# Peptides against a protein of PDB entry 1Y74, part 49

Target 1, 57 residues: chain A of PDB entry 1Y74
Amino acid sequence: LGLERDVSRAVELLERLQRSGELPPQKLQALQRVLQSRFCSAIREVYEQLYDTLDIT

## One batch from the design tools (peptide; made by RFdiffusion4, then SolubleMPNN)

Design b2_p25_6_s2
Fold by OpenDDE base, seed 1:
Structure b2_p25_6_s2 (fold): chain B 57 residues (1-57), chain A 25 residues (1-25)
Amino acid sequence: as target 1 above (57 residues)
Amino acid sequence: LVEELFRWMEELLELVRKLLELLKT
């Protein structure tokens, strides 16, 4: 699904930016924690369930 | 609408992805 792909890609990019050392890692790590949070996962699950139920084209 | 909320969330995540890609390059 689009949301799962976009979250996974955002996390991958944040991990690469943290490893480069070019940027202060603390803010990038905080954003990664938000995207990997149980809250974000729960919103994704609701999105997936409603997308499946409503047959959104 | 529920559909508008989901489009908004997808657009937001796509914007975040694009910003992160610009910072990587």
Scores: peptide ipSAE 0.059, ipTM 0.546, DockQ to the pose 0.043
Fold by OpenDDE base, seed 4:
Structure b2_p25_6_s2 (fold): chain B 57 residues (1-57), chain A 25 residues (1-25)
Amino acid sequence: as target 1 above (57 residues)
Amino acid sequence: LVEELFRWMEELLELVRKLLELLKT
């Protein structure tokens, strides 16, 4: 399971998109803040624990 | 970039959906 890596990669992509100007930067920044939030981290932690416990495919 | 971000977001959303499904059942 690589959800932390996946979140980190999503944030990296959002930062690149914000710099490119291809999309409205405010919406991208808001999404980045959601992905870096304690809420997203808590979801990730719970998912990783469940995945490890239940061997979810 | 946009297509890569979309794939990653879709994967993350699927993980969240799986989590919500497990918590509901």
Scores: peptide ipSAE 0.051, ipTM 0.526, DockQ to the pose 0.631
Fold by OpenDDE base, seed 2:
Structure b2_p25_6_s2 (fold): chain B 57 residues (1-57), chain A 25 residues (1-25)
Amino acid sequence: as target 1 above (57 residues)
Amino acid sequence: LVEELFRWMEELLELVRKLLELLKT
C-alpha cells in the first residue's frame, strides 16, 4: 500500500493543474483541501489497517 | 498531467469500492 504517497502525488498534480489554467481552479482547490484534511488521513489509516488485517488485494 | 490525475482517481475509487464491499458484509 502506498496511499500516503498516492495522496501526496495527487495533491502535487492538483497544484500543477491549478497553475496550468487548463481547468477551473476552484474545484481543484476544494479537492486538494479534502485530500489534505484530517478526515482523509483518518480514512486512509483505517483502510491501511483493514488492508493489513484482511489481506485485501 | 490530466490523464495522470484521472488514473489516480480511478485507482482511489477502486480502493473505496473495496472498502465499501467489506463494510456491507
Scores: peptide ipSAE 0.046, ipTM 0.517, DockQ to the pose 0.376
Fold by OpenDDE base, seed 3:
Structure b2_p25_6_s2 (fold): chain B 57 residues (1-57), chain A 25 residues (1-25)
Amino acid sequence: as target 1 above (57 residues)
Amino acid sequence: LVEELFRWMEELLELVRKLLELLKT
């Protein structure tokens, strides 16, 4: 499933950028919190359940 | 309902991809 991998990769990149200090870390951390939110996780779970139930070839 | 959820997920995926492109450059 592309969503989980893309979100995980986005979080990894945000963590690297927070450590570089090139960008305001608070904004990057806020975006990371949104991507790691229970809401995004719940949507991913619903997507995975629907993908398993619906033969989305 | 299901179609609206899929559209919303596709929009979210597109936003994540655009973010990844900006962060990779």
Scores: peptide ipSAE 0.053, ipTM 0.510, DockQ to the pose 0.045

Design b2_p25_6_s3
Fold by OpenDDE base, seed 4:
Formats: sequence, structure tokens, C-alpha cells
Structure b2_p25_6_s3 (fold): chain B 57 residues (1-57), chain A 25 residues (1-25)
Amino acid sequence: as target 1 above (57 residues)
Amino acid sequence: LVEELFRWMEELLRLIEELLRLLAT
């Protein structure tokens, strides 16, 4: 499903932005931690379960 | 309840996609 890929891409972009130094790294790291949190994993799991159950295209 | 949760997750996905667009540009 798109969510896992999108989260992974977001993390990748955040890591690049942190290395560039163009933005305050602490905020980017905080956002990265949120995206890699158990919260996002739980949301993904629920989304996948619902998607499978509802067979939404 | 399930429909509300689904809508909430869809909105979260849209927000993530928007963040991705902002980070990529």
C-alpha cells in the first residue's frame, strides 16, 4: 500500500534535508521520529486491514 | 466508527503526501 512507501520516502527526504543544513535539523529529526514511530506503524496496520476488508480501489 | 477511522486515515495520508511534495520541491 502507498502509505508505507510514502512514509519511507518522507524519511529519506528528511534525512537529506538534515544533511543539507538548510533547515533546523532538530525539527526535521523530530518529524522523522514521528514518521518512524509506532504510531505511524499502527496507523499503517489499521489502514491495511481496513483496505483489505473494504476492498477499496 | 470504521468509516470515521477510515476517513481519518485517508486525511492523514493526504497530509503525508502533501508533506512529501513540500519536501521534494
Scores: peptide ipSAE 0.060, ipTM 0.522, DockQ to the pose 0.045
Fold by OpenDDE base, seed 3:
Structure b2_p25_6_s3 (fold): chain B 57 residues (1-57), chain A 25 residues (1-25)
Amino acid sequence: as target 1 above (57 residues)
Amino acid sequence: LVEELFRWMEELLRLIEELLRLLAT
């Protein structure tokens, strides 16, 4: 389980893309805000809790 | 129900990751 790491890496990549100017920065910033939202954090927490309780093996 | 929600969240996360990969290439 690496969802927290994957979200953090996604945010890092979005910040790099915003600095490159190759893509519309407003859309990248909007996506970054979504990924860093309390909603996404709550969904991640639920996901991690379910992962710990469900037998995925 | 819990398993369905889990699968939905996993699929959503995979889609986000794929979109980010496409933007980075």
Scores: peptide ipSAE 0.061, ipTM 0.528, DockQ to the pose 0.046
Fold by OpenDDE base, seed 2:
Structure b2_p25_6_s3 (fold): chain B 57 residues (1-57), chain A 25 residues (1-25)
Amino acid sequence: as target 1 above (57 residues)
Amino acid sequence: LVEELFRWMEELLRLIEELLRLLAT
């Protein structure tokens, strides 16, 4: 589903940005932690369940 | 309403990804 892919890609991009050193890593790490949090996982799960039920396109 | 919220969230994530790609290049 789109949201799982989007979160995974965002995390990958954040990791790349952190390795580049062009941006302050602390804020990037904080955003990565949010995206990998149990909260984001829970809302993703709810989203995916409702997506299957409501047939959101 | 719920569907609109989810579309908004997906669009926000796509926007974040695009910004991250632009910053990584």
Scores: peptide ipSAE 0.066, ipTM 0.558, DockQ to the pose 0.042
Fold by OpenDDE base, seed 1:
Order: sequence, then structure tokens, then C-alpha cells
Structure b2_p25_6_s3 (fold): chain B 57 residues (1-57), chain A 25 residues (1-25)
Amino acid sequence: as target 1 above (57 residues)
Amino acid sequence: LVEELFRWMEELLRLIEELLRLLAT
């Protein structure tokens, strides 16, 4: 789904930036932790359920 | 509206991805 794809792509980009060593990794890692948090996962699940149920265009 | 909230969240994620692409280049 769109939101799952967006989160996955954002995490992938954050991991690449952390591995490059060009930027301080701490803030990038913190953002990654937020995107992979239980809270974001729960919101994504609710979004996916409602999107499927309501057939939002 | 529920749809408005979801569009806002998707737009926020797209913005984050764009910023990350700009930083990676």
C-alpha cells in the first residue's frame, strides 16, 4: 500500500545516509526509530484498514 | 475528515523522502 511503501522507502534512505558517514548518524537514526516505532506501525495499520474499507480514491 | 488526515500523513512522508533524496545527492 502507499503508506507502507513510503515508510519503507524513507527507512531505506535513512539507512543509506547512516552508512555513508557523511552526516552525523544520531539524528538520522532517531528519525528511523520514529518511522519504525509501534506508534507509526499502529497508525499505518489503521490507515490501511480504513483505506481498504472506505475505498478512498 | 478521515481522508484529509490520511492525505496529510502521506504528504508528510513524501516530503521526508524528498528531503532524504536531496541529502543523499
Scores: peptide ipSAE 0.068, ipTM 0.554, DockQ to the pose 0.043

Design b2_p25_6_s4
Fold by OpenDDE base, seed 4:
Structure b2_p25_6_s4 (fold): chain B 57 residues (1-57), chain A 25 residues (1-25)
Amino acid sequence: as target 1 above (57 residues)
Amino acid sequence: EVEELLRWMEELLRKVQELLELLKT
């Protein structure tokens, strides 16, 4: 689903930025942990259930 | 790549906000 792809893409970009050294790695790692947190997983679950229920593509 | 990350984060936050609004209605 779109949200899962967006989270995955954001995590990928954060990993690339950490390797480039353009931004403080510790802050990027903290942001990455937030995106991979239970919060984002719960939002994804709600999104998936909502779109499944509404039969939205 | 920072600008690309920001665009993706903004879009993600927009989708989260949209979901939260849908759950309120």
Scores: peptide ipSAE 0.062, ipTM 0.525, DockQ to the pose 0.412
Fold by OpenDDE base, seed 2:
Structure b2_p25_6_s4 (fold): chain B 57 residues (1-57), chain A 25 residues (1-25)
Amino acid sequence: as target 1 above (57 residues)
Amino acid sequence: EVEELLRWMEELLRKVQELLELLKT
């Protein structure tokens, strides 16, 4: 599903950026924690349920 | 790679906004 793939891709990008040192690693780690949080999981769940209910592709 | 992250964030924010609009109706 789109949002799950997007979050997974963003986490991968954040991990690469942390290794490159292009940006402050602590801020990237904080963003990564938010993306892997229950909040993003809940948004994903609501998104998936709404699109399933409304039959939106 | 920073630019790719920014593009991703913009797209995510768009999707979240779309969801919020659907929930308002």
Scores: peptide ipSAE 0.059, ipTM 0.518, DockQ to the pose 0.396
Fold by OpenDDE base, seed 1:
Structure b2_p25_6_s4 (fold): chain B 57 residues (1-57), chain A 25 residues (1-25)
Amino acid sequence: as target 1 above (57 residues)
Amino acid sequence: EVEELLRWMEELLRKVQELLELLKT
Protein backbone atom coordinates (compact mmCIF):
# COMPACT_ATOMS: atom_id res chain seq x y z
CA LEU B 1 0.00 0.00 0.00
CA GLY B 2 2.76 2.54 0.78
CA LEU B 3 4.52 2.30 -2.59
CA GLU B 4 1.18 2.13 -4.39
CA ARG B 5 0.07 5.36 -2.69
CA ASP B 6 3.36 7.06 -3.57
CA VAL B 7 3.09 6.06 -7.25
CA SER B 8 -0.57 7.08 -7.38
CA ARG B 9 0.18 10.46 -5.82
CA ALA B 10 3.09 11.11 -8.19
CA VAL B 11 0.89 10.21 -11.19
CA GLU B 12 -1.85 12.55 -9.93
CA LEU B 13 0.65 15.41 -9.62
CA LEU B 14 2.00 14.72 -13.12
CA GLU B 15 -1.53 14.82 -14.54
CA ARG B 16 -2.17 18.19 -12.84
CA LEU B 17 1.07 19.62 -14.20
CA GLN B 18 0.20 18.39 -17.69
CA ARG B 19 -3.16 20.17 -17.52
CA SER B 20 -1.62 23.42 -16.24
CA GLY B 21 0.73 23.65 -19.23
CA GLU B 22 3.54 25.02 -17.03
CA LEU B 23 5.94 22.33 -18.23
CA PRO B 24 6.41 20.51 -21.55
CA PRO B 25 3.61 17.90 -21.52
CA GLN B 26 5.60 15.32 -23.50
CA LYS B 27 8.31 15.16 -20.82
CA LEU B 28 5.73 14.79 -18.05
CA GLN B 29 3.99 12.04 -20.00
CA ALA B 30 7.28 10.20 -20.40
CA LEU B 31 7.86 10.40 -16.64
CA GLN B 32 4.30 9.20 -15.98
CA ARG B 33 4.90 6.22 -18.28
CA VAL B 34 8.00 5.29 -16.28
CA LEU B 35 6.08 5.41 -12.98
CA GLN B 36 3.28 3.31 -14.47
CA SER B 37 5.71 0.90 -16.14
CA ARG B 38 5.69 -2.83 -15.55
CA PHE B 39 8.99 -2.42 -13.73
CA CYS B 40 7.49 -0.11 -11.10
CA SER B 41 4.51 -2.46 -10.81
CA ALA B 42 6.82 -5.43 -10.25
CA ILE B 43 8.74 -3.56 -7.53
CA ARG B 44 5.42 -2.72 -5.87
CA GLU B 45 4.39 -6.36 -6.02
CA VAL B 46 7.67 -7.49 -4.40
CA TYR B 47 7.23 -4.88 -1.68
CA GLU B 48 3.65 -5.94 -0.97
CA GLN B 49 4.53 -9.64 -0.94
CA LEU B 50 7.45 -9.12 1.45
CA TYR B 51 5.36 -7.17 3.92
CA ASP B 52 2.49 -9.61 3.60
CA THR B 53 4.79 -12.58 4.21
CA LEU B 54 6.42 -10.93 7.21
CA ASP B 55 3.03 -9.73 8.52
CA ILE B 56 4.37 -6.18 8.75
CA THR B 57 1.72 -3.50 8.97
CA GLU A 1 3.35 21.75 -7.42
CA VAL A 2 6.66 20.91 -9.11
CA GLU A 3 8.45 20.85 -5.75
CA GLU A 4 5.78 18.55 -4.30
CA LEU A 5 6.18 16.17 -7.24
CA LEU A 6 9.96 16.16 -6.79
CA ARG A 7 9.63 15.31 -3.08
CA TRP A 8 7.29 12.40 -3.83
CA MET A 9 9.54 11.12 -6.60
CA GLU A 10 12.63 11.30 -4.40
CA GLU A 11 10.85 9.35 -1.65
CA LEU A 12 9.62 6.77 -4.16
CA LEU A 13 13.11 6.33 -5.59
CA ARG A 14 14.51 5.94 -2.05
CA LYS A 15 12.04 3.12 -1.34
CA VAL A 16 12.86 1.41 -4.64
CA GLN A 17 16.58 1.65 -3.90
CA GLU A 18 16.04 0.22 -0.42
CA LEU A 19 14.18 -2.77 -1.86
CA LEU A 20 16.86 -3.35 -4.49
CA GLU A 21 19.52 -3.25 -1.79
CA LEU A 22 17.64 -5.88 0.22
CA LEU A 23 17.47 -8.11 -2.86
CA LYS A 24 21.26 -7.88 -3.33
CA THR A 25 21.90 -9.48 0.05
Scores: peptide ipSAE 0.061, ipTM 0.516, DockQ to the pose 0.451
Fold by OpenDDE base, seed 3:
Structure b2_p25_6_s4 (fold): chain B 57 residues (1-57), chain A 25 residues (1-25)
Amino acid sequence: as target 1 above (57 residues)
Amino acid sequence: EVEELLRWMEELLRKVQELLELLKT
């Protein structure tokens, strides 16, 4: 699933940047919280259910 | 439509990933 993979990859990148200390950790953490918000999770869930319903491989 | 929102979010996430990779390198 494209969206799930995209969110997971974005979070992984944010975690790596937070550990490097190259960027303000608080701003990266705020962006991570937005990507992991209930809204983003709900949209991901709709996406997954749509693919399950349509039996898209 | 939900489909349009999904496409928009996917494109946004791709752009975010690209920017993060550029900042890492």
Scores: peptide ipSAE 0.055, ipTM 0.499, DockQ to the pose 0.044

Design b2_p25_7_s1 (from b2_p25_7, 15 letters changed)
Fold by OpenDDE base, seed 3:
Structure b2_p25_7_s1 (fold): chain B 57 residues (1-57), chain A 25 residues (1-25)
Amino acid sequence: as target 1 above (57 residues)
Amino acid sequence: VEEELRRVQELAEQLLETARQLLLT
């Protein structure tokens, strides 16, 4: 699913960037928290349920 | 670093557009 995939990929990249130490981690961590927020999770859940219901990949 | 940051930005823009479509339809 586009939304799920894009969230997961964005989080993965942010975690890698935080581990590299090349950038101040605070802003990267804040963005990761937003992406993993209840709001983003709720949008993802709606999207996943729509795809499951419509049986589209 | 710059390439990974650019990719995060592109993904965030796609996410926002997807969220907009879901909320406004």
Scores: peptide ipSAE 0.094, ipTM 0.618, DockQ to the pose 0.392
Fold by OpenDDE base, seed 1:
Structure b2_p25_7_s1 (fold): chain B 57 residues (1-57), chain A 25 residues (1-25)
Amino acid sequence: as target 1 above (57 residues)
Amino acid sequence: VEEELRRVQELAEQLLETARQLLLT
């Protein structure tokens, strides 16, 4: 689904930025933690269940 | 750096809009 892909892509980019050392990692790591939080996972789950229920391919 | 940060922001804004639609409508 688009939401899962967007979260995964955002996390991938944040991990690259942290590894580059070009930026202080603290804020990037905090944002990554938010994106991987239980809250974001719950939103993803609701989104997936809606698509499953509506049989949207 | 700027391009990657901009892309992260765009993805976060899309996620927040999706969350808004699911929770408030």
Scores: peptide ipSAE 0.093, ipTM 0.616, DockQ to the pose 0.439
Fold by OpenDDE base, seed 5:
Structure b2_p25_7_s1 (fold): chain B 57 residues (1-57), chain A 25 residues (1-25)
Amino acid sequence: as target 1 above (57 residues)
Amino acid sequence: VEEELRRVQELAEQLLETARQLLLT
């Protein structure tokens, strides 16, 4: 699903940016924490269940 | 760095719009 892919890609990019050392990591890490939060996971789960129920690909 | 940051912003905007649509249905 697009949402899962986009979350995973955003996390990947944030991890890369944190490892580069070119930017202060605090804001990047905070955004990563939001994307990996229980709230974000719950929204993703609702999205996935809706698409599964509606058979939307 | 700027390109990757832009891509993160674009992804975040798409995610927020999707979440908005889900919450307002």
Scores: peptide ipSAE 0.095, ipTM 0.619, DockQ to the pose 0.394
Fold by OpenDDE base, seed 2:
Structure b2_p25_7_s1 (fold): chain B 57 residues (1-57), chain A 25 residues (1-25)
Amino acid sequence: as target 1 above (57 residues)
Amino acid sequence: VEEELRRVQELAEQLLETARQLLLT
């Protein structure tokens, strides 16, 4: 699903940026924590359940 | 750095718009 892919890609990019040391990591870590939060997971679950219910791929 | 940050911003904006659509419509 597009939402899952976008979250996963955003997290991957944030992890790479943190490892590069080119930017202060604190704000990047905070954003990563938000994207990996139970809230974002719940939004993904709603999205997936809607697609499952409507039989949309 | 700037391109990766821009890409993260674009992905976050898309995520927020999707969440808005799911929660408010």
Scores: peptide ipSAE 0.093, ipTM 0.615, DockQ to the pose 0.395

Design b2_p25_7_s4 (from b2_p25_7, 14 letters changed)
Fold by OpenDDE base, seed 3:
Order: structure tokens, then sequence, then C-alpha cells
Structure b2_p25_7_s4 (fold): chain B 57 residues (1-57), chain A 25 residues (1-25)
């Protein structure tokens, strides 16, 4: 589903940006932790259930 | 860098909009 893909892509991009050394990593790491939090996982689960029920990809 | 940051921002904004919709119901 779009949201799971979007979160996974955002995390991948944040990890790349942290490894590049072009930006201070602390804020990027904090945002990555938020995106990987139980709260964001719960939002994703609700979203996935709604879209699965609606047969929307 | 700027294009990757913009992509992250767009994805985060979409996540926040969905979170807001769920919290307002």
Amino acid sequence: as target 1 above (57 residues)
Amino acid sequence: VEEELRRVQELVERLLELAQQLLET
C-alpha cells in the first residue's frame, strides 16, 4: 500500500542523507525514529486496513 | 540533498495528514 511504501522510502532516504555527511545527522535520525515509532506503525496499520477493505492499492 | 529532503518532506506531510484525519474522527 502507498503509506507503507512511503514510510519505507522516507526511512531509506533519511539513512542515505545521514551517511552522506552533508547534513547534521541528529535531526534526520530523530525524524527516522519518529517514522519507525509504534505511533506511525499504528497509523499505517489503520490505513492499510481501510485501503484493504476498500480494495484500493 | 535538496531533492531527497523534498521527497522526505512530501512523504511526512502525507503521513501527518492521515494521522490528523484519524485523530479528528
Scores: peptide ipSAE 0.144, ipTM 0.671, DockQ to the pose 0.550
Fold by OpenDDE base, seed 5:
Structure b2_p25_7_s4 (fold): chain B 57 residues (1-57), chain A 25 residues (1-25)
Amino acid sequence: as target 1 above (57 residues)
Amino acid sequence: VEEELRRVQELVERLLELAQQLLET
């Protein structure tokens, strides 16, 4: 849960940075695509299974 | 900008460390 929230927050930040126009969007968009990839999701799932305490609340 | 980029970098570094640990097994 913590890592999923952190990934979602990083994607939100990257989307804001892309919309600000202060930075070239291409590298930010490429990084966002990596963070939203199946590969990143699989790493997150393995991490959550091994290290996350189930926040059952 | 810099603080937002730093937060993204810290997350990416953590994900890369985890990916490396999984690939070294």
Scores: peptide ipSAE 0.145, ipTM 0.670, DockQ to the pose 0.608
Fold by OpenDDE base, seed 1:
Structure b2_p25_7_s4 (fold): chain B 57 residues (1-57), chain A 25 residues (1-25)
Amino acid sequence: as target 1 above (57 residues)
Amino acid sequence: VEEELRRVQELVERLLELAQQLLET
């Protein structure tokens, strides 16, 4: 679904920014941890179930 | 840097909007 791709893309961008050394990595890493948290996974799961129920991909 | 940060911000804002919709229902 689009939301899973958006989360994955945000994580990819944050990982690239951390590796570049152009910014202090701590805040970027904290945001990445939030996006990969069980909380964000639960939001995604509810979103996916809503669209699955509507038979919308 | 600025473009990548802007893109991350846009994605996070979209996630926050979805979270708000789920919590307000």
Scores: peptide ipSAE 0.142, ipTM 0.670, DockQ to the pose 0.485
Fold by OpenDDE base, seed 2:
Structure b2_p25_7_s4 (fold): chain B 57 residues (1-57), chain A 25 residues (1-25)
Amino acid sequence: as target 1 above (57 residues)
Amino acid sequence: VEEELRRVQELVERLLELAQQLLET
């Protein structure tokens, strides 16, 4: 679903920004950890279940 | 840098909007 793709893309961009060294990595790493957290995974799961229940693609 | 940060911000804002919708229902 679009949400899973958006999370994956945000993580990829944050990893690139951390590797470039152009920015202090600490805040980028913290945001990446939030996006990869069980909380964000649970939001994604509820969203996917809602769409599955409503038969929305 | 700025464009990549803007893209991350836009994605995070979308995630927050969806989280808010799920918590308000």
Scores: peptide ipSAE 0.142, ipTM 0.671, DockQ to the pose 0.434

Design b2_p25_8_s1
Fold by OpenDDE base, seed 2:
Structure b2_p25_8_s1 (fold): chain B 57 residues (1-57), chain A 25 residues (1-25)
Amino acid sequence: as target 1 above (57 residues)
Amino acid sequence: DLLERLREFEAQLEEIRELLRRAEA
């Protein structure tokens, strides 16, 4: 599913941005924490289950 | 509409990825 891929890619990009130093790292790190949180994992699980059930493709 | 909201959520994540990619460039 695209959601898991999107989250993983977002985390990867945030890590790159933090290493580049082009942007203030504090907010980037905070966003990364959100994307890797149990909350985000939970909503992803619900999203994927609904996606499979409803076949939104 | 639930289906619409789910698609919007996915689109929002895609937008975030695009913004991050542009920022890195």
Scores: peptide ipSAE 0.071, ipTM 0.570, DockQ to the pose 0.308
Fold by OpenDDE base, seed 3:
Structure b2_p25_8_s1 (fold): chain B 57 residues (1-57), chain A 25 residues (1-25)
Amino acid sequence: as target 1 above (57 residues)
Amino acid sequence: DLLERLREFEAQLEEIRELLRRAEA
């Protein structure tokens, strides 16, 4: 599955964009915080459990 | 159904990554 990987990659890309200064950093940082929030991690955990249960191949 | 919604969620995350990649390029 790619959910954890996709979230991690999204955070990485947001960090790069913040360092580049090409975009307003506040909105990027806010999105990064959402993706790294306990809420998102909980949703990811549920997703991963369901993935195993449903045998998504 | 649930399986469809989970796949859509993965697709949405992929779209976000693509948008970020395009913005960085």
Scores: peptide ipSAE 0.073, ipTM 0.574, DockQ to the pose 0.272
Fold by OpenDDE base, seed 5:
Structure b2_p25_8_s1 (fold): chain B 57 residues (1-57), chain A 25 residues (1-25)
Amino acid sequence: as target 1 above (57 residues)
Amino acid sequence: DLLERLREFEAQLEEIRELLRRAEA
């Protein structure tokens, strides 16, 4: 599903961006933590359940 | 409403990915 892929890719990009040192890492790390949070995981689960049930893919 | 918001969230994640890609370039 698209949301899982999008979250994974976003985290990957944030990690790369943090390693580059081009931007202050604190804000990037905070965003990464949000994307990996229980909240985002729960939203992803609901999202996937709805798409599976409604077949709206 | 919920489904619409979830789709919007997915779109926002895509936007974030694009912004990050541009920042790395």
Scores: peptide ipSAE 0.075, ipTM 0.580, DockQ to the pose 0.338
Fold by OpenDDE base, seed 1:
Structure b2_p25_8_s1 (fold): chain B 57 residues (1-57), chain A 25 residues (1-25)
Amino acid sequence: as target 1 above (57 residues)
Amino acid sequence: DLLERLREFEAQLEEIRELLRRAEA
């Protein structure tokens, strides 16, 4: 599984977009906060547990 | 079903990553 990797990469990309200054950072920052939220972490944990338990290929 | 839902969630995250990559380029 790669959910944690995917979330981390998404956050990285959002940070790069914010630093570029090409776009208003407010919405990008909001998305970043969602991905780093406790809610997202909880969902990731459930996802990973289910993925491991079900041995999804 | 559950498996389908989990796969869809993972695919959605990948799509978001791709969109962000395209926007950055």
Scores: peptide ipSAE 0.070, ipTM 0.568, DockQ to the pose 0.315

Design b2_p25_8_s3
Fold by OpenDDE base, seed 4:
Structure b2_p25_8_s3 (fold): chain B 57 residues (1-57), chain A 25 residues (1-25)
Amino acid sequence: as target 1 above (57 residues)
Amino acid sequence: SLLKQLEEFLRQLQEIRELLREALA
């Protein structure tokens, strides 16, 4: 599980990628905003609840 | 690499999406 940790790590990686200039920063920044949104938090919560309840994968 | 780590994360999100779709179908 540990989706919260993975999201935090992803945000960190996106920040590094933006600084490196290897990829278009605007798209990376957009994804970063999505990952930091309340929407993403809600999705994470739903996933964790279903994971615990249904014991999926 | 940072890029590969990000790609792996995105694949994980895709898997989660599919699992949710199947569970709610």
Scores: peptide ipSAE 0.036, ipTM 0.479, DockQ to the pose 0.044
Fold by OpenDDE base, seed 5:
Parts: C-alpha cells; structure tokens; sequence
Structure b2_p25_8_s3 (fold): chain B 57 residues (1-57), chain A 25 residues (1-25)
C-alpha cells in the first residue's frame, strides 16, 4: 500500500509548509513529530503486515 | 493489544487530519 512512502512524503510536505510560513508552524511541527515517532512507525508496520496477510485492496 | 494499538493509530491519524484542517482554516 506504500504507507511508508506516504508518511515520508507527508513529512516532506510538512517541512516545506513550515518553511513557507504560510501556516502556523507549531501545529505542523507537532504533526511531523507524530508521523516520525517510533510508535507511529511500529503501528504502521503492523498495519502493513496485516494488510499484506489479508490481501486487502 | 494489537487492536487497541491500531485503534490508537487511527485516532492519531484522525487528529492529524483535524489539525491540518484547522491550520488551513
């Protein structure tokens, strides 16, 4: 499903948005931290494993 | 449990979506 790729892309976009100054940086930074957290990564991996096992489209 | 962890993950994603919406408002 490419969730890892999507998360990485999301982090990239958040960094760009923060640098642009168009949006309040505090919330964007918080969101970025969540996406980069070990917990998020671990749960993402579990989700992907289940997704692959169940062959869900 | 696994299900509780997944539920928490989904809640976090929902929160992220709401925070993004608020930031763009």
Amino acid sequence: as target 1 above (57 residues)
Amino acid sequence: SLLKQLEEFLRQLQEIRELLREALA
Scores: peptide ipSAE 0.066, ipTM 0.553, DockQ to the pose 0.579
Fold by OpenDDE base, seed 3:
Structure b2_p25_8_s3 (fold): chain B 57 residues (1-57), chain A 25 residues (1-25)
Amino acid sequence: as target 1 above (57 residues)
Amino acid sequence: SLLKQLEEFLRQLQEIRELLREALA
């Protein structure tokens, strides 16, 4: 799975993009907040549980 | 690029959403 790792990597990429100035920082920062939210972690947990039990590949 | 890497991740999240939708339907 490694979704937690992927989320962490995404957050890192967003931070780098914000510093690069390639894109307006507002939307990047908003997305970063979402990825670090309790909501996102809860969704991740649900996905991992369902993936393990249902093999939804 | 960093932008392309992020875009790929977001596509993966979209796929996850679709998988969840199908699984819970």
Scores: peptide ipSAE 0.036, ipTM 0.480, DockQ to the pose 0.044
Fold by OpenDDE base, seed 2:
Structure b2_p25_8_s3 (fold): chain B 57 residues (1-57), chain A 25 residues (1-25)
Amino acid sequence: as target 1 above (57 residues)
Amino acid sequence: SLLKQLEEFLRQLQEIRELLREALA
């Protein structure tokens, strides 16, 4: 699964968006924190395990 | 654009949520 990669990419994109000033940084920063949280990592792990078990496509 | 890429990612997360809901229903 590429979910870990996608999350990492999303964080990178959020950082660039914040620096660009195209959007107010407050909510972008909040989302970035969520994506970097232990909670998000745990959910990702659960999803990947379920994907392997149930063959979710 | 960066914004469009982020929006696509969020849509993917929504899809994941729906898949999980279906699998656990």
Scores: peptide ipSAE 0.035, ipTM 0.477, DockQ to the pose 0.044

Design b2_p25_8_s4
Fold by OpenDDE base, seed 3:
Structure b2_p25_8_s4 (fold): chain B 57 residues (1-57), chain A 25 residues (1-25)
Amino acid sequence: as target 1 above (57 residues)
Amino acid sequence: DLLRLIEEFLAQLEEIRELLREAEA
């Protein structure tokens, strides 16, 4: 939820940086792949479930 | 399945590290 939103925002910012050409596209693409990976999504899901269960957030 | 996801994730991280090493060299 919150982490998903933060990751989505991070990806959006990286896309903007990529379009600007300010930074090497290869590095930005690699980082985007990491943030959008299935593993990252799985970790996010576990994280959100833990905090939902504990009612911390 | 999970192990594959971990391996793919690590490979993606390694790609970033490799690019950083190339930039530093």
Scores: peptide ipSAE 0.078, ipTM 0.574, DockQ to the pose 0.110
Fold by OpenDDE base, seed 1:
Structure b2_p25_8_s4 (fold): chain B 57 residues (1-57), chain A 25 residues (1-25)
Amino acid sequence: as target 1 above (57 residues)
Amino acid sequence: DLLRLIEEFLAQLEEIRELLREAEA
């Protein structure tokens, strides 16, 4: 659903911020790791499955 | 294997918390 796109968009924005050097890279990398973690992806799947079950677009 | 995934996720969150504490000091 939109959550996958939102996470993807967030990762893109963090990558841009990382390239700009406006923020400490280690802080951005930590957040990127969380958002791209396999566990976070699993949580997203459960979240999306709930909405699929409810047939909410 | 789920426990390992949770442990890795928690470690990543802890890293963020540590960085926030250091930035606040």
Scores: peptide ipSAE 0.077, ipTM 0.573, DockQ to the pose 0.112
Fold by OpenDDE base, seed 2:
Structure b2_p25_8_s4 (fold): chain B 57 residues (1-57), chain A 25 residues (1-25)
Amino acid sequence: as target 1 above (57 residues)
Amino acid sequence: DLLRLIEEFLAQLEEIRELLREAEA
């Protein structure tokens, strides 16, 4: 779904930014950890379930 | 288990906040 795709794309972009050195690597790593966290995945799962159940477009 | 996940997530957010505060200095 869209959220899963967006999270995956965000992680990819953060990795590119990290390699470019434009931003402090520690900040990017923290953001990466948040986006890849189990809780974030759980939120995504709930979102997807609600999407399937409620058909929220 | 969910509470533990929430706690870990909040800790990660707090780390981000801390890094942002340091960058603003």
Scores: peptide ipSAE 0.078, ipTM 0.574, DockQ to the pose 0.122
Fold by OpenDDE base, seed 5:
Structure b2_p25_8_s4 (fold): chain B 57 residues (1-57), chain A 25 residues (1-25)
Amino acid sequence: as target 1 above (57 residues)
Amino acid sequence: DLLRLIEEFLAQLEEIRELLREAEA
């Protein structure tokens, strides 16, 4: 759903920014870790289950 | 467990905040 797609898109954009050198690589890497963390994934799962239960897209 | 995951996530956020503070000074 939306959150998974948004997280994936955010990671993709951060990868592009990392290659462009517009931001310090250490900051980008830290943010990438947050977005790809197991906790972030767990939040996404709860979010998606809520929408599935309510039949909302 | 969930508590450990939260702690790790918060540590990652703190790292980002720390890096931002360092960049501003």
Scores: peptide ipSAE 0.078, ipTM 0.572, DockQ to the pose 0.123

